# Peptides against a protein of PDB entry 1IK9: the designs that were tried, part 15

Target 1, 211 residues: chain A of PDB entry 1IK9
Amino acid sequence: MERKISRIHLVSEPSITHFLQVSWEKTLESGFVITLTDGHSAWTGTVSESEISQEADDMAMEKGKYVGELRKALLSGAGPADVYTFNFSKESCYFFFEKNLKDVSFRLGSFNLEKVENPAEVIRELICYCLDTIAENQAKNEHLQKENERLLRDWNDVQGRFEKCVSAKEALETDLYKRFILVLNEKKTKIRSLHNKLLNAAQEREKDIKQ
Target 2, 207 residues: chain A of PDB entry 1IK9 as posed
Amino acid sequence: MERKISRIHLVSEPSITHFLQVSWEKTLESGFVITLTDGHSAWTGTVSESEISQEADDMAMEKGKYVGELRKALLSADVYTFNFSKESAYFFFEKNLKDVSFRLGSFNLEKVENPAEVIRELIAYALDTIAENQAKNEHLQKENERLLRDWNDVQGRFEKAVSAKEALETDLYKRFILVLNEKKTKIRSLHNKLLNAAQEREKDIKQ
Target 3, 195 residues: chain B of PDB entry 1IK9 as posed
Amino acid sequence: MERKISRIHLVSEPSITHFLQVSWEKTLESGFVITLTDGHSAWTGTVSESEISQEADDMAMEKGKYVGELRKALLSVYTFNFSKESAYFFFEKNLKDVSFRLGSFNLEKVENPAEVIRELIAYALDTIAENQAKNEHLQKENERLLRDWNDVQGRFEKAVSAKEALETDLYKRFILVLNEKKTKIRSLHNKLLNA

## One batch from the design tools (peptide; aimed at target 1 F180, target 1 (a further copy) K190)

Design b1_p11_4 (made by RFdiffusion4)
Pose (drawn by RFdiffusion4):
Structure b1_p11_4 (pose): chain A 207 residues (1-76, 81-211), chain B 195 residues (1-76, 83-201), chain P 11 residues (1-11)
Amino acid sequence: as target 2 above (207 residues)
Amino acid sequence: as target 3 above (195 residues)
Amino acid sequence: ELEEELDKEEE
């Protein structure tokens, strides 16, 4: 059981703001209850599933395509106008295309015997919604703060692992350089003794 | 300017639900407007900064402690009474085995209740709209952080596994370069022996 | 090569 409460402007009353409450089960296609309120009175109407299928036929529209129009118009490039007569309780709305507009929906609403009960329930639903949302935003705020920390934690763990690697790398190289360079000292020594021995022979050949 | 709308029950009408709307600027301490509605009529009252502190004195409570009790009682066990004939509104606090009058307001019946009711409903719808949008923004940040975390965690796994491959990998190379030096040394030695 | 040359000369 779902519902949407939207505010709307009627052409015959651009001054005051009205409210439209549409409620259904699962889908609009299966039917819906519509209620209009000005904060004092309320007018209600029902649209059955068969009535929706018929209206779609009378409008030369694919049924799902028609329900889609109802969703855009009633559940809040697509321009829609709303009219209501308190004298007749007739409620209709049109889709305004380029130079051509057409009747999209019409409802004969009935004035409600207990407007206050309807208005109180509506407000109550809204307050419950505001409440459910806050709880959710709080749950997400905490999850947000947890992740901000869990990242900072691992980020530090990362920097440490990298810094530990660099310290170890330079440490290993330092030892290597020492050993390698000791050998180089022996090579240079041997290399030079050899040269010396070559120059000594060269001297015996020359004298 | 902030406001809180609470659903309450009056002692003289536990059947019907009323709505209490409290509005203020910065803190209740500087005064506030309270409105009571049953969805048909509405009663309003203004409580000045001067009256509030005055009440803090009659009770001998720090203006802070007193405002604190109002926040708990009015912004949502607290009991509420209202007489439609006198427009007098009062509420009490109920503890174990005792109760006491906590405060009262002389409200006045509003001339155009529909206007008040319409504004209240409008506020609720805007609140629902802003809250749904924040739920989205925070939902995405929760996603970004989830991804960012997996990234770094992966970097950590790769980094630690590198540190552990370093000693073994670098030592092999060192053996290679070192074995080259030794061969030169042997060759040189052997040459020297030649002569 | 050098050692071979020197040997030759000596020789």

Design b1_p11_4_s1 (made by RFdiffusion4, then SolubleMPNN; from b1_p11_4, 6 letters changed)
Fold by OpenDDE base, seed 4:
Structure b1_p11_4_s1 (fold): chain B 211 residues (1-211), chain C 211 residues (1-211), chain A 11 residues (1-11)
Amino acid sequence: as target 1 above (211 residues)
Amino acid sequence: as target 1 above (211 residues)
Amino acid sequence: SWLEELKKLEQ
C-alpha cells in the first residue's frame, strides 16, 4: 500500500494546520482511504473506484485526467499557489475541495468521512510512518552519498590515467621524432660524403685522362 | 535549533508507542527541551546544562561520556537491543530512563515534565517537522541521484576518451614506425647505390691503370 | 619488434 501525508489548511480553520493522509493499493484510481487530522481528532473515509468514476462522470471529465487532478489536490497538499481549497464540516463530516483557477473555482470532489473513535492511534501510526519514511530516506541518502564519493574517486582515477596517457603520447611522439631526425641526419651526412667521394673520383679520372 | 524525534516504549504502557522529541541549540550538553507524546497528550520539560552536569556528577561519570549516553538514549530511541528502558508517571509527570547491561541496570537520568495544555499544537508541530524533514530529505535524495547520474556520465566520457587515447597512442606509434622504416630504407638504398658506384669507379680506374 | 628493426636501422 502506498500513502502520502500532506499539510493542508481548511477554510473553516485557516489558523490550524490539518494533515491529510491518503492511502491506496496500486493506483489512486482504484480507490483510496482518506484520513484527516488536526492532531487531536481524526476522520477517515474510504473512496471507492466507483465513487471516483461517478465524480469524474458528474464533472464530465475523463477519468485519468480527474485522477490526475485528485493526485495534485490530495497528494501535493497545499501547493505553493493555493490552487486547491479544502473544506470540512466537523458536524456533517463532509469533506470537499475546490480547484481555484484565475476566473473560475469549481468543486473537484467531495467525500463523507467518519470520526475516528481512537484518534490517538491514527495519529501515532501517522507519526510512525513519518519516522519510518525519514529513516528510509536517510539510509538512501547515506547510500547515495557513498556512491557519489565512489564515483568521484573512480572519475579522478580515470582522469589521472587519461592525463598520463596524453602526456605519454606526446612524450613518445617527441622521442620518436628526435630519434628519427638523428638517424636521418646521419644517413644524409653519409649520402653527402659518398657524393663528394664520387665527385672527387670523377675529377681525378678526368685529370688522369687529360697527359 | 536541532531536534530529534524518536519512537519509544514506556514500561507503563508497552502497547502504546510514545514519541520522544528532544530539541537543543548547538550541543545536547548545553541543555535541551524534551517532549513526550502518545498522540493525544503531550508533556514537556526543559533540561538545563546544570541539571546535566549534576546528573553526571551524581553518577560519577565524566560529563562528555554522560552526554554521549544521553545522546544514545534520547536520540536513538529504542535501539534494536532495548538497551534503554523508559519510564513515565502521568500523575507525577516524572520521566526516567535506565541503561540495561547484561548484569546491571542503572538509572541514566530523570526529568520532571509538565503536561502541555494544548497537546494538539505540539503534535501538529511535530508532524509538520516530520513532513518538512521528509521533503528536505527527498530533495537531497533527488539532488544526489542527479549528481550520481552526472558523475556516471562524466566517468563514462573520460573512460571513452582514455580508451581512444590508448588506441591513438598505439596507432601513432605504428604509423611513425612505418614512415620511419620507409624513409630509412630509402636512405639505405641510396647509400648502397653510392657505395656500388664508388666500387665500380675504383675498378674502372684500376683497369685503366693496368691497361 | 619494430624497436629491433629501428635498432637495425640505426646501425
Scores: peptide ipSAE 0.024, ipTM 0.849, DockQ to the pose 0.021
OpenDDE base, seeds 1, 2, 3, 5: peptide ipSAE 0.022, 0.023, 0.023, 0.022; ipTM 0.849, 0.849, 0.849, 0.848

Design b1_p11_4_s2 (made by RFdiffusion4, then SolubleMPNN; from b1_p11_4, 7 letters changed)
Fold by OpenDDE base, seed 2:
Structure b1_p11_4_s2 (fold): chain B 211 residues (1-211), chain C 211 residues (1-211), chain A 11 residues (1-11)
Amino acid sequence: as target 1 above (211 residues)
Amino acid sequence: as target 1 above (211 residues)
Amino acid sequence: SWFEELEKLKQ
């Protein structure tokens, strides 16, 4: 089961942070359990897939679009833009929320909640979930940090090997050229020596013919 | 201010998860605020540096060692080994904890707590801190994930450049040797041709002398 | 290029 806890402010109690827990299986579209708490009392309601479908139809909204708005409202908490306003009556246990646009506000959803008999248990479970989520996120952070350190080492090792390969390529070209010049110069010297011997032999023949 | 929330089980109420919040400035040694809650009631106490020092002296323990044990007891929660047992009386507001070793148990610390008049505010603040910590840890995880993906791309890019450099070095050596052999073979052919001309000239001279 | 220097050395 997936779960999200968010802070909300109720229009009727704006000075008291409320916590909205939403829990669902796979998709919010399949229905969800909503739990509201003020840290003393808790209220829970179950919203079915059929209720979500009916609310989308009543709004003349495509179901996927409606669920997209529910997700933004109920899982994000009151974002800094107060795009969603939350209302709750402790007397009627009626919870509803509105989407506020520049020129229009409309009710996005409404739920009947039931007061939880043992709010302390719901609050303890909510805190446990928060602590579990912190521990899981910490373990993930430690893992990602170790992987980052490994990847950085591996990058430095390959970079150092690459720089050595570049330098070794330039050094190889220079060394091969030097060795080549030495051997070529020996062969050029031998060619010059053989040409001089041929010239001398021709000059000696021309002297022997001239007696 | 640093803060840690942990789950604990009280010996007197083992079926009810309690939450122990410890808050301190820089070091636990400098003193701390302890808050206990069961999700309905809350109790708070302040422990001074002088109380910590006195408790260490009374235990005949070095202060740093004692603070090290306090940190393990109060910040880790009940670890799976139940090395620390927590006791609390709601009547006396007396909180104490024991370290349990194989052959010895001893009181590690004790605090007088005061019942909080508005436990809902303490609980809301505690939940807010948990949600803030989750959000911070999520942001850190997203950052580390993006860095990990960057480092992996950078590693692959350098690795691919390195492999190209290795292949280019081997290809360079092979190409330079091929070119070198061509030039050397031309010079060797010229040397052989000049030697043959010298041999022919010597044979012609030997014929002319015999003639 | 190294090759152009080699071709000059052929000569």
Scores: peptide ipSAE 0.023, ipTM 0.847, DockQ to the pose 0.021
OpenDDE base, seeds 1, 3, 4, 5: peptide ipSAE 0.022, 0.021, 0.023, 0.023; ipTM 0.847, 0.847, 0.848, 0.847; seeds 4, 5 fail the geometry check

Design b1_p11_4_s3 (made by RFdiffusion4, then SolubleMPNN; from b1_p11_4, 6 letters changed)
Fold by OpenDDE base, seed 4:
Structure b1_p11_4_s3 (fold): chain B 211 residues (1-211), chain C 211 residues (1-211), chain A 11 residues (1-11)
Amino acid sequence: as target 1 above (211 residues)
Amino acid sequence: as target 1 above (211 residues)
Amino acid sequence: SWLEELEKLEQ
């Protein structure tokens, strides 16, 4: 089962933070359990897939789009732009929420809740879930941090090997060219010496022909 | 201010999870605020640096070691080994905790708490802190995940450049060697040709002398 | 090695 706890403000009690817990099996579309608490009292309602479908139909909205709006309203909490307004009557246990657009507010959904007999148990379980989620996220953070440190070491090691390879390539090129120039210059000197010997031999032969 | 919320079990109420919040400015040694809740009622006490020092002295324990034990007891919650036993009297508001060792249990500390008049506010604030901590840890997780993905890409890029550098070094050596052989063989052929011309010129001169 | 072949070419 998946769950999300969000902080919300009720129109009826804007000074008191409420907490909205939504829990579902696989998809929010298949239905969910909604729990509202003020830290003293709690209210719970079960929303079926049929109720979600009916609300989507009543709104003339495609079900997947409607569930997408439910997800934004109920799981994001009060987003930074107060896009959703939450209302709750403690007397009727009627919960409803509106989407606020620039020129239009419309009711997105409504649910009947029931007052929980033992709100302390619901609140304790909610806090336990928060603490478990914190512990899981901390363990994940520590793992990711260690993995980052590993990847950074591995990157530095390969970078250092790469720099050594570049330098070794440049050094090899320079060394090979130096050796090549030495051998070439030796062969050029030998060629020049042999040409001079041939010129001298030809000059001597021309002198020997001229007696 | 730093804080830690832990799940604990009281000896008096082993079936009901309690939550122990400890908050402090910089170091636990400088004093702390302790808050206990069962999700319905809350109790708070302020523990001063002088009280911590007095409890350490009464135990004949070095203050830093004592604070180290307080940190393990109060901030770790019930560690997996039930090393710490927590006791609370709702009537006296007396909170005390014991360290359990194999052959000895001893009282580690005790504090007077006061019942909070508005426990719902304390519980709401506690839940808000948990939700804020979850959000912060999630943002950190997302950041670390993106950074891991970046470092992995950067590692793969450098690794690929390194492999190309190795191959380019080997190719350079082979190419330079091939070019070197070609030029050397040309010069060797020219030297051999010049030597043969010198030998022929000497043989012609020896024939011209015998004739 | 390319070096040994170079030395053979110097000879």
Scores: peptide ipSAE 0.018, ipTM 0.848, DockQ to the pose 0.021
OpenDDE base, seeds 1, 2, 3, 5: peptide ipSAE 0.018, 0.017, 0.017, 0.018; ipTM 0.848, 0.848, 0.847, 0.847; seeds 1, 3, 5 fail the geometry check

Design b1_p11_4_s4 (made by RFdiffusion4, then SolubleMPNN; from b1_p11_4, 8 letters changed)
Fold by OpenDDE base, seed 3:
Structure b1_p11_4_s4 (fold): chain B 211 residues (1-211), chain C 211 residues (1-211), chain A 11 residues (1-11)
Amino acid sequence: as target 1 above (211 residues)
Amino acid sequence: as target 1 above (211 residues)
Amino acid sequence: DWEKKLKELEQ
């Protein structure tokens, strides 16, 4: 079961923050339970998949698009742009919300809610859910922080090994060439010496023939 | 201002989760505001730095150690080991808590609370704080997740460059040796050829002298 | 062993 709590402001009570809880199984499309509270009273209603489908059809909206609008309205609150306006009558227990476009507001949906007999239990459960969510998110934050610190160390270690490998490659090439030049120069010197001995032997033979 | 909300169970009402909010400036030692709620009623009290110091002295406990026990009791709830027991009288508005050791429970502290006239406002503000904390922790989680994904990519990139550098170093060494052996063998062949020419020239001269 | 190969080359 998934749950989202949002703060909303009702048109009838703009000075009082209300809390809108929506709970659902797997997808919001399959139906949901809506709970409204002002921190003193609570009201709850169940919306079925068939009601969601009927509202989408009545609006001539594709079901997936309609559920997308429900998700934005009911799970985000009004949002920063006040795109959704919420209305609730405590007398009729009728909750409805509108989407505000530039020049046109239209009703997006409506629900009949029932007043909860024990609102304190609903409020306590809502606070418990918030505290559990905080604890879970905190544990996730601590885990991610430790993983970031590990990954940063591992990156620094590999970077340092890479830089050493680059330097060692350049040093190896330079050392090998220096050693090769030394050995090659020794062989070149021996070749030059042997050539000079051959030239001298040829000159001596030419002198011996001239007697 | 720092704030912590904890769930507690009162000895007088073990079936009802209560919420203990503590709010303070910089350090718990400087004093704090304590708020207790059951989701219907709320009670608040202020504890001064002087009261905390007096309670530490009366207990013959060092102030820093006493504040450490207050922090464990009031900010963690009972904890998983039920080390702290909470008591509250709605009639007297007297809140006290005990530390349970194996064979001995002792009173750790007590506060006089006042019943809040508008508990709904306190409850709404408490829920708002929970929702704001969830939103902040969620934003931090999303940031840390993106940073982890970046660090993992950067690590894989450097690791791949390091492996290529190691392989390139080994390949370089092998190639340089192969090239050097070829050049050196050419010089060795030339030296052998020149030595043979010198030996032949010496043998011909020895024949010419016998002639 | 490159040192062994170098010694064989010096030879």
Scores: peptide ipSAE 0.040, ipTM 0.856, DockQ to the pose 0.020
OpenDDE base, seeds 1, 2, 4, 5: peptide ipSAE 0.039, 0.035, 0.039, 0.039; ipTM 0.857, 0.856, 0.857, 0.856

Design b1_p11_5 (made by RFdiffusion4)
Pose (drawn by RFdiffusion4):
Structure b1_p11_5 (pose): chain A 207 residues (1-76, 81-211), chain B 195 residues (1-76, 83-201), chain P 11 residues (1-11)
Amino acid sequence: as target 2 above (207 residues)
Amino acid sequence: as target 3 above (195 residues)
Amino acid sequence: SSSFGGASPAP
């Protein structure tokens, strides 16, 4: 059981703002209840599933395509106009295309005996919605703060692992360099003794 | 300018639900407007900064402590009474085995209730709209942080596993380079022996 | 403007 409460402007009353409440079960296609209120009175009407299928046929439209139009227009490039007569309780709305507009929907609403009850329930629904949302935003705020920390934690764990690697790498190299360089000292020493021995032979050949 | 709309029950009409709307600027301490509505009629009252502090005196409470009680009672066990004839509104606090009048307001019937009711409904719809948008922005951030975390965690796994492969990998190379030096040393020694 | 008051102290 879902509903949408939208504000709308009627052509015959651009001054005051009205409210449209549409409620259904699962899908609009199966039918819906529509209520119009100016904050004092309320007018209500119902549209059955068969009435929707028929209206789509009379409009030369694919049924799902027609329900899609109803969703854009009633549940809030597509321009829609709304009219209401308090004298007749007739409610209709048109889609305004280029130079060509057409009747998209018409409802004979009935003035409600208990407007206050309807208005109170509507406000109550809105307040419940505001409440459910806040609880959700709070749950997400906490999850947000948890993740901001869980990142900072691991980020630090990362920097430490990297810094530990660098310290270990330089430490290993330092030892290596010492051993390698000690050998080089021997090589140079041996190399030079050899040279010396070559120069000594060379001197015996020459004298 | 902030406001809170609470659903309440009056002692003289537990059947019907009323709505209490409280509005203010910065803090209740500087005064506020309170509106009571049953969806048909509406009653309003203004409470000045001067009256509030005055009430903090009659009670002998710090203006702060007193405003605190109002926040708990009016912005949502608290009991509410209203007489449509007098327009007098008062509320009490109920503890274990005692109750006491906590405050009252002389409200006045509003001339155009529909206007008030329309503005109240409009506010609620805007609030729903703003809250749904924030639920989206925070939902995405929750996603970005989830991804960013997996990234770094992966970097950590890779980094730690590298530190543990370092000693073994570098020591092999060192053996290789070192074995080269020794060979040179042997060959030199052998040459020296030649001579 | 309206009036405000009538509160009692806690027991």

Design b1_p11_5_s1 (made by RFdiffusion4, then SolubleMPNN; from b1_p11_5, 4 letters changed)
Fold by OpenDDE base, seed 1:
Structure b1_p11_5_s1 (fold): chain B 211 residues (1-211), chain C 211 residues (1-211), chain A 11 residues (1-11)
Amino acid sequence: as target 1 above (211 residues)
Amino acid sequence: as target 1 above (211 residues)
Amino acid sequence: SSSFGGGEREP
């Protein structure tokens, strides 16, 4: 079961933060349980897939688009100010919410809730879920932080090896060229020496023919 | 102000999850506010630095060590099972907790709380804090995840550049040696050719003298 | 033709 808790303000009680819990299996489209609390009282209702479909039809909205709007209204928490308005009658247990557009407000959904006999249990469960979610997120944060620190070390190690490889390549090229020039110069000197000996031998032979 | 919320079970009500909020400024040692709730009622008390010091003295415990035990009892949540036991009288508003060791249990701290007149407000504030903490931790998780993905890309890029650098170094060495051998062999061939010409010129001169 | 750099002329 997935769960989301959001803060909402009721139009009738704008000074009192209410908490809207939505719980569902697999997808919000398959139905969900809504729980509303003011921190003292709680109200719950089950919304079936058929009711979601009916509300979409009553709105002349495609079901997937409607569920997309439900997700924004019910799960986004305090969305951008005033996009969704929540209403609840404690007497009738009738909950509804509206989408506010620039020039038009329309009822997006309406549900009958039931007053919970033991609101303290619902509130405790809600707080437990929040604390579990905090613990899970903290554990994930600590894991990701350790992984970031590992990746940063690993990056620095490879970067340092790369820089050493670049420098070693340049040094190798320079050393190989120096050695090559030395050996080339030795061979050039030997070639020059042999040419000079050949020239001298030719000049001596030309003198011997001229007596 | 720092805040921690933990689940506790009272010895008198082990089936009912209670929530212990501890709020402090700078350090727990400077004093804290304790809030206890069962999801219906709430109780609060302020513990001063002097009371913390007095409790440490009454225990014959060094203050820093005592605060270290307070931190474990009050902030660690459900620590390892049965290390800390919590007691509360709703009638007297007397809260106390014990540390359970293998052979000894001892009262670690005791505080008088006051019943909150509007427990719903305290509960709402507690839930708000939980939701804010969830949102902050989620935002941090998303940030750390994006950073991990960045660091992993950056690592792969440097690793790939490093491998290319290694291969390029080996290829450079091989190419330089090949070129060097070619030029050396050319010079060796020229030296051999010049030696042969010098030998022939010497043999011709020896024939001309005999002749 | 990657001219292997001119061998240093002996002074």
Scores: peptide ipSAE 0.000, ipTM 0.847, DockQ to the pose 0.004
OpenDDE base, seeds 2, 3, 4, 5: peptide ipSAE 0.000, 0.000, 0.000, 0.000; ipTM 0.847, 0.847, 0.847, 0.847

Design b1_p11_5_s2 (made by RFdiffusion4, then SolubleMPNN; from b1_p11_5, 4 letters changed)
Fold by OpenDDE base, seed 2:
Structure b1_p11_5_s2 (fold): chain B 211 residues (1-211), chain C 211 residues (1-211), chain A 11 residues (1-11)
Amino acid sequence: as target 1 above (211 residues)
Amino acid sequence: as target 1 above (211 residues)
Amino acid sequence: SSSFGGGERPP
């Protein structure tokens, strides 16, 4: 079961924060339970998949698109306050919400809620869920933080190996050239020595021919 | 102001989850506000730094150590249930908690609470704080996730550069040796050619002398 | 029973 709790302000009670809990299985499209509380009283209602489908049809809206709008209204909480308006009559237990567009507002949905006999239990369960969600999110934060620290260490290690590889490449090139120059100069000296010996031998032969 | 909310079970009402909120400024040692709720009623009490100091003295405990125990009892929530026991009389509004050790339990602290006139407000504020904490933790999770994705990309980039550097170093070494061998073989060929010319010149001179 | 009733209301 998935659950989302959001703050809302009712048009009738704009100074009193209400909490809208939506609970569903698998998808919001398969139906959901809605719970409203003011921290003292609670009201609940079940919305079936058939009711969601009927409302999508009544709105001439594709069901997936309608469910997408329901998700924004009911799960996003206080988005920019002006996009969705929530209305509830405590007398009739009738809940409805509107989507406000620039020039038009329309009812996106309505529910008959039932007043909960033991609102304290619903409120406790709601607080429990909030605390569980906090604990889960904290555990996830700690995990991500440890992973971040690991990735940073791994990055620093590879970076250090890369820098050493660059320096080792430059040093290797320099060393190989130095060694090459030494051997090349040795061979050049040997060539010059042999050339001088050839010149001397030719000069001696030219002297021997000139007697 | 810092705040922590925790679930507790009262010895008198073990089946009913209660919520203990502790709110403080700067440090718990400087005093705190404690709020207890069962989701219907709420009770609050203020604990001063002087009362914390007095209780530490009465317990013959160093104040920082005592505050450390208070922090574990009041902020950790349902630790392993058996370490701290919470007691509350709704009639007297007297709250106390005990630390349970293997063979002894002792009262770690006690507070006179006052019944809140409007518990719904306190409960709404508590739920609001939970929702704010959820939102903050979610934002932190999203931030850490994006950072982890960045660090992973940066690691992959450096790793790819490192692998290219390794391959380039090996290729450089191989290329330099190939070039060196070519030049060295050319010089060796020139040395052999000059040596053969010297041998021929010596043989011709030896023929000219025998002649 | 949830009764959905979508109607555009002018502002």
Scores: peptide ipSAE 0.000, ipTM 0.846, DockQ to the pose 0.422
OpenDDE base, seeds 1, 3, 4, 5: peptide ipSAE 0.000, 0.000, 0.000, 0.000; ipTM 0.846, 0.846, 0.846, 0.846; seeds 1, 4 fail the geometry check

